# Designs tried in a protein design run: peptides against a protein of PDB entry 6GMG. Part 20

Target 1, 331 residues: chain A of PDB entry 6GMG
Amino acid sequence: DSDDRVTPPAEPLDRMPDPYRPSYGRAETVVNNYIRKWQQVYSHRDGRKQQMTEEQREWLSYGCVGVTWVNSGQYPTNRLAFASFDEDRFKNELKNGRPRSGETRAEFEGRVAKESFDEEKGFQRAREVASVMNRALENAHDESAYLDNLKKELANGNDALRNEDARSPFYSALRNTPSFKERNGGNHDPSRMKAVIYSKHFWSGQDRSSSADKRKYGDPDAFRPAPGTGLVDMSRDRNIPRSPTSPGEGFVNFDYGWFGAQTEADADKTVWTHGNHYHAPNGSLGAMHVYESKFRNWSEGYSDFDRGAYVITFIPKSWNTAPDKVKQGWP

## One batch from the design tools (peptide)

Design b1_p11_2_s4 (made by RFdiffusion4, then SolubleMPNN; from b1_p11_2, 8 letters changed)
Fold by OpenDDE base, seed 3:
Structure b1_p11_2_s4 (fold): chain B 331 residues (1-331), chain A 11 residues (1-11)
Amino acid sequence: as target 1 above (331 residues)
Amino acid sequence: PLKSKANIKPP
């Protein structure tokens, strides 16, 4: 329950982290120790280390979303989301495949849909788009220049995103970023901003007007990327968890993983930072833990979720929350 | 395996 959430205490700016614990290819630590690492590695504003503020510690305390929140500077809006879905695979498997023993038709269709998403291709698409955006930002000193550059870049690449409406989240994302408008942030100068990526795992079967089977086993048609663009309409994501299939079963509403702006070309070597739950040191859940996972570990997800989206947002270049290289764990 | 997750959206 939200009532057990506690804001982690401040950590001295010069306090070094304790070693992270390796766990199944991940690096794990308690939230307080992550704050120490964050202050040493990610806290920099204009090249100067900063103590994590009370506000930032409060954001972080919300768990997995808190990790993305503190590093992006805003609560995730998830408007500019990408995925990859293999329509041919889906159709072929539905036609030629068979339910497993004991698997209902709805379970089968939900599973086939889940398996038809390609997390690596979805991530790659987001990286591609972020790269295009970063080129458009580089020499743009106002939003108009940014948009013009973006359209030119898309035209040069024959990218279907060039056909998006001017009101699309794709074109409006920068102007809707609070840090872009902040004096100490972008100060309305696109060239001071950079595109960053995070990922969200969630459940497809969120429509309460749909069948119980869709809520239990997934909605095969929900949250598919648009052809050509890879854009996912996230407007129907209301953070509703999967419905229980058996008594006593419960599912989590979402998971968030922070990637930032790593330049590592090999997806498998990229590091994703995420939390297990909100910080409740005196509650049943206990202290929040932060994980730094490789892409394989992140993209695997949980049975709680049948969708993954890769979301683009923006941060000021003066922030070090999205460095080119992320080292897993400590030291 | 990771510990059980319980992620709550802030109000």
Scores: peptide ipSAE 0.036, ipTM 0.753, DockQ to the pose 0.373
Fold by OpenDDE base, seed 1:
Structure b1_p11_2_s4 (fold): chain B 331 residues (1-331), chain A 11 residues (1-11)
Amino acid sequence: as target 1 above (331 residues)
Amino acid sequence: PLKSKANIKPP
């Protein structure tokens, strides 16, 4: 925790937000104004607006992860993550491609690996799986019924996820969701829950026992999805940033983007909500800002990161933090 | 769950 982090003050429930500002294809606002929008649009429990609680405001104050935290109701565990990697492209480019002028072999390999990930296909895989899960949830009134439905859906689609172990994050994700067990949440009824998606950008070269080159330029073999399932083992992600390649260069540890459960079929039209840093209005970083970006702006990421994962979790259907449609900005 | 450090990425 940064000593400069401050919890944003409460906003009156009926206070309307000020207009967002356009910023390079995204909408941007200060965190206090996002709280106002959140209370008007996303705060609903059983159709009734709620003031953002002190606890929720505290979660939000953590920056990009705070946006996902307040909307999902839990700190991201990242256990059920998906990506897409083109192995043939990777092998072909390594064989037939050449390093750029001044590019080291390690830098070349790291770049080629990064470019071999397809963010759109990774996102599409997560959406596909979330849809299967939502169908399995719809008529299930206990966990056993949910699991049976899920296995049937996977078998019908000949999906490789049907071969996952019963203890895998895939099958255990629902029962490990706190809001599923809450009386005012799922109350142990799967049909009261829905699958939602968020994304994490992070650095592949996190192994301290690896070469310095991997830490600087990426580990081409790290955090690849399993063939057939698209599952990414996130157990080695310890929020370690990229190592500097030049004096004075610094990188950040991660970025989180909230998608929720939007039904927009065109990936390019989907809206991703994220923050810049923790809220420090009296510190050097300043106030936290919240961004609502289109998929192209989100998936582009930063040089700080060479991996993107799309993660599935669950929220109660009574929450409005993941509506079918998200409008960018205000008004 | 362990709380991680917040990001400091520029906009």
Scores: peptide ipSAE 0.039, ipTM 0.778, DockQ to the pose 0.162
Fold by OpenDDE base, seed 2:
Structure b1_p11_2_s4 (fold): chain B 331 residues (1-331), chain A 11 residues (1-11)
Amino acid sequence: as target 1 above (331 residues)
Amino acid sequence: PLKSKANIKPP
């Protein structure tokens, strides 16, 4: 129960982290130790280390979403989301494939849909768009200049995003970013901002008016990217977990992974930071742990989820929560 | 809305 959530205590600014430990191909540590690492590596504002504030520690305590929250500076809105879906694979597998032994038709269709998403291509699309946005942000000193630059960049690349409505999350994302408006953030200057990426794993079968089978096994038609743009309509994502298929079975509502703005060209070498659950040191769940996973470990996800989206948001360039290089673990 | 994630089962 979320009632057992506790805010981690403050860590001294100069306290060095303990070594991370390997866990299933990723680096793992307890949340308090992550705070220590965060203060040493990611806390910098204008080149100065900062102690993680009580508010930031509270955000972090929410688990996986807390990791993204503290690093992005805002609770994830997930409005500018990208994915890649292989429609031909999906159709062909539905036509030529067969349910496994004991697999229902709905379970088969849900599985085939899940398998038709390409996490690497989805991530690549988000990186491509973030790169375009970063070019548009460069030397833009007001939102109008940014939008003009963005449209020009998209036109030059013949990108379908150029056809999005002006009210689309794609064009409105910057102005809807709190840190863009903050005096100590962007101060309404786009050139002070940079695009960053995080990922969300979630369940497709969230429509309560749909069949029970879709809620149990996935909705094959839900949360597909739009052709050409790769945009996913996330408006129907209400953080509803997968429905249990058997008594006593329970699923988690979501997972979030923080990428930031790493420049590593090889997707497989990128590091994703995420948490296991909300911090409940005195509860049944125990202390929150933070994981730094390679892309393969992150993108594999869990049976709790059948969708992955890669989301773009913005942070001030003065923040060091999204460095060009992320080192896995400690030291 | 629930903002916190419960436990993820180890892989």
Scores: peptide ipSAE 0.047, ipTM 0.779, DockQ to the pose 0.148
Fold by OpenDDE base, seed 5:
Structure b1_p11_2_s4 (fold): chain B 331 residues (1-331), chain A 11 residues (1-11)
Amino acid sequence: as target 1 above (331 residues)
Amino acid sequence: PLKSKANIKPP
């Protein structure tokens, strides 16, 4: 499937990026130029610029997931995912709405379910939780202290996450982060870590044992957030694309967007970094391009996907892959 | 790493 994938070459550490080009409110560049920007802006470890390693360039070459991978330091596990679903809207639209001309019942139900997700509220929930986690991390020098702080914060806010099991992705996420355990990372010190956010777009109708209609038009009941917590069970996400509705139609398996830890309060002003496809400069797909999109452009997604999740993970505070301010494009 | 390579439509 990706036999023509190529790892981008190394870029000199001090090479400045070429200007990005605007594209429908986004900033766009080729992957090699993104590496240049990354080295100037995001590469810092303990305040020192780093050349993107061969391993990191290889990760990046995988496309949209590669952008999240190189910035988070690990392949996305998607275990701690949040979304917002309007159950009342869903029920009301199913009851009172009608299929469009030429729309099947299954297509209608799938569309209504998709439209019942609120991307902005899902993102805000993830930011809220990340903020709570960051407060819990701040003065914690071991995992036990972090967990105690987290429980206290949740109790003070009367947050339903306080009732999650100790083995829940919510409480286990930090201990399951490789960079937390690394000597040059967290070194098992929570206060050296910070929460970061990325987003995944994917298809709901992934169950091979389900009806063909669900695979083609979506599963209205799949990947809904739990009430109160906003947690999404991602265990059934196997990166299976939407099934074709017509001969020759094909859909993409997923999209990933990197947010990090921006402090911009206005969601519409936040910047999301993502890639179009794996890097294949000598193949039919061509070179990988990287996009820096505003939230509106990111959250719009594609017809390939009917679900969005906002995922929390952790990186060392010494990394600059998740700065408080992200500038779109170059310069 | 999952061999499933991201191939999204251009924005």
Scores: peptide ipSAE 0.051, ipTM 0.791, DockQ to the pose 0.184; fails the geometry check

## One batch from the design tools (peptide)

Design b1_p12_1 (made by RFdiffusion4)
Fold by OpenDDE base, seed 2:
Structure b1_p12_1 (fold): chain B 331 residues (1-331), chain A 12 residues (1-12)
Amino acid sequence: as target 1 above (331 residues)
Amino acid sequence: TLADRYRERDAA
């Protein structure tokens, strides 16, 4: 329950962040200090720094999803999601592997499925697609031109995404982006937009009609990427957390990490920004903290989750929430 | 509601 959530106060536009540095690949700061950093680094609209608005601060206060929310400009819809799943590994391990001592069959299958996902390849697929989209956006001044460019790019690469329906999340993502339609955003001009990436961690065993074991240990068949495209059907993700396996155990329903549009070619050197929980400075959880994690730190995830998806959305190029380079901490 | 979308998480 988020009843204790509080919107962080406004920070003066010119206030510099307190210094913080990465430790073991992760930098951490309190949300108020992140707002200061955000205003200095990410707030720019048309090259001009902006104070984080009350609305944006409210979005941010929701925790991990809030970080993605404030930087993407909209609540995550997660419709255009990618992952990578090694079917051969999965089948081989199920066939030749065996449950560990004390591990049930359901636990074994859930674990094997989780381990068969490749976070790095999933991320790379999303980056690949985002690059294609950005090329398609570059000289397109209406949606029709964008779609034509996109189809041509996909055809040239023999990408299976070219076969997606026109109404699929892949082709409809841009027109369904609020900032694309805003006068001060894209103004219906694709060339004013760019593709950005965030990641969601979540639980596979969300089907209430399935076995209790799947809800506890994962559904090996759920949320797999489609072969060829890498698209994950996220329609069944209802933000339902993992079911407890023991009394008193509880799990979080999701985690979000913001990547944006970093150009760092080495995945391991990319920075992911995420939050720990909603801001509750007067509650039991305490103040929200924001993390800037290297990919390995982010992709490691938590036992709460057995799926990771990499999602593409769009922001106006005039926004600086997705710069080419992201740095951890503050000097 | 939006409040229901995010669950409590430890500060770990």
Scores: peptide ipSAE 0.051, ipTM 0.791, DockQ to the pose 0.109
Fold by OpenDDE base, seed 3:
Structure b1_p12_1 (fold): chain B 331 residues (1-331), chain A 12 residues (1-12)
Amino acid sequence: as target 1 above (331 residues)
Amino acid sequence: TLADRYRERDAA
């Protein structure tokens, strides 16, 4: 029960984290120790370390979404999401493939759809767009200048995003970012902001008006990226978990992973930070743990989810929650 | 439940 969630206590600003190291691509530590690391590495505002505030600790305590929340400065809205889907592969496999032994038609179609998404290409698309946005932000001192720069950049690259409506999440994302409007944040100056990336894993079969099979095995047509842009309409994502396929089976509603603005060109070497569950040290779930996973570990996901989206948001450049280099663990 | 592990902030 979420009622047993507890806000982790404050950690002294100068307290170093206990050592922990990656194993099989993933480093793991308890939330309290992550707070210590966060204060040493990610807490900097204008170059000065900050103690994680009570509010930030409360955000973090919500688990996987809490990691993204504390580092992005806002609860994820997931409006500017990207993915990559191989339509030809999907059609071909449906036409020429066959259900496995014991696999229903619906299960087969759901599986084929899931397998037709390319997590790496989806991530690369988000990085590409974030790069374009960062160039547009660089010398823009008002939103109008940013939008003009963005349109020019997109035109130069012949990017289909140039055809998006002015009201689309793509163009409205910056103005809808709270930290952009804050005096100590962007102060309405785009050049003080940078694009960052996080990922969400979720279930496609969320339409309650659809068949039970889609809720159990996935909706092959749901949450596909638009051709050319790679944009995913996330409006129908209501954090509804997968329906059980057998008695006693249960699934989680989502998973979030924080990437930020790492400059590592090799996707396989990038680090994704996420949590296991909300912090309940006195409850059945226990203390929250934070994971620092390589891309392979993150992108593998769980059977709970058949969709992965890579989302762009913005943070002030003065924040160090999205450094160029992220390291797993602590020496 | 597993779903409770990742409840949205406003869901509880």
Scores: peptide ipSAE 0.045, ipTM 0.758, DockQ to the pose 0.070
Fold by OpenDDE base, seed 5:
Structure b1_p12_1 (fold): chain B 331 residues (1-331), chain A 12 residues (1-12)
Amino acid sequence: as target 1 above (331 residues)
Amino acid sequence: TLADRYRERDAA
């Protein structure tokens, strides 16, 4: 029960993390130890490390979403989301494939749809767009200049995003970022901001008016990226979990992974930071743990989810929550 | 509530 959630206590600014190392692509530590690491590595504002505030510790205590929350500075809105879907593969498999033994048609279609998403290509698309945005930001001192730069960059690359409406999440994302408007953040200066990426795993079959089969096995037509742009309409994501397929079965509503702005070109070497559950040291779930996973570990996801989206948001360049290089564990 | 946004999950 969410009533068991507790805000982790403050950690002294000078306290070093207890050592932990990756195993099979994933490093794991308790939330208190992550706070220690965060203060040493990610807390820096304008080059000076900071103690994680009570507010930030409270955000973090919410689990996987809390990791993204504390590092992005805002609760995820997920409006600027990207994915990659192989329509030809999907159609071909539906036509030429067959359900497994005991698999219903709906289950088959849901599985085929899930398998038709390419997490790596989705991630690469988000990185591509983030790079374009960063180039547009670097010399822009007002939003108009940023938008002009962005349009020029997109035109030069013949990117379909150039055709998006001015009111679309793509063009409005910066102005809708709280830290952009903050005096100690962007202060309305785009050149003080940078694009960052996080990922969300969620369930496609969230429409309560749809068939029970779609809620159990997925909606093959839901949350597909638009051709050309790769944009996913996330408006129908209401954090509704997968419906049980058997008595006693239950699923979680979402998972969030923080990437930030790593410069590692090899997707497989990128590190994704996420949490297992909300912090409940005195409850049945226990203390929150934070994971630092390689892309392979993150993108694998869970059976709870059949969609993955890669979302772009912005943070001030003065924050160190999205460094060029992220390391797993602590020596 | 914010608490309702994240549901319980087993350790990975």
Scores: peptide ipSAE 0.052, ipTM 0.794, DockQ to the pose 0.140
Fold by OpenDDE base, seed 1:
Structure b1_p12_1 (fold): chain B 331 residues (1-331), chain A 12 residues (1-12)
Amino acid sequence: as target 1 above (331 residues)
Amino acid sequence: TLADRYRERDAA
């Protein structure tokens, strides 16, 4: 129930976080302690620490999406999304595999489709594209120059994204970023912006006109990446959770993980920041907790979801919400 | 919809 959500109180700018350590790849702390850490590490604007504003604390209070929201500066639109799907594996498993004991055909097909996505390759594709975008941004002082640079970079790499329509999310993402247009943000100068990445986990079987089996066990054909580009059409994602398969069963609508712009080359060593639920200290759910998870912990996901997408957006370079290095916990 | 945009995540 969203009615019991509470905005966390302000924390003094000079207050240090209580210490916490990673355990089995994941560090965990309460939201108020994360705010303290955020103010010390991620709050900087033009090199100056900032107290998290009431608006930012309100965004954060929404849970996992709140972590991405406060760090990206906008509610996720998920328009520029990437994934990797092994079509050959999918076809071969359907042909040569068989349902497990007690597993229906629809359940089998849904599971095989889920397992045919490669989270690491999807993440690497997003990082590759973000790098191309950053090179296109660095010497561009207007959008036209950025787009020209981007097209040249793609042509040099023989990347299929060069064939995308000018109005596609790929080419329009920068101009559609509010912080790009802000005077104290990008000020319409691409060279003041950088590409950042977050991830969303969600359910494929969201079409209410489809079969009950697809809603319960997944739609094997939904939210697949386009060949060559890796782009996922996210337009049909309406935050609808998986349908129950047994009485009393319930599933969550989505999960978001913030990566930012870490430069760690080893995917397994990257850190993903996310939340458990909205902040309800006086409700049944309790206080919001923030997790800092290694990639393996994040990419494992939950049975609630059968799709993962890696999304690119932009933030001003003057923000420190996406540093080169992210550390778990606090000493 | 606005409802979808501001839907909070429940506990997993």
Scores: peptide ipSAE 0.046, ipTM 0.788, DockQ to the pose 0.072

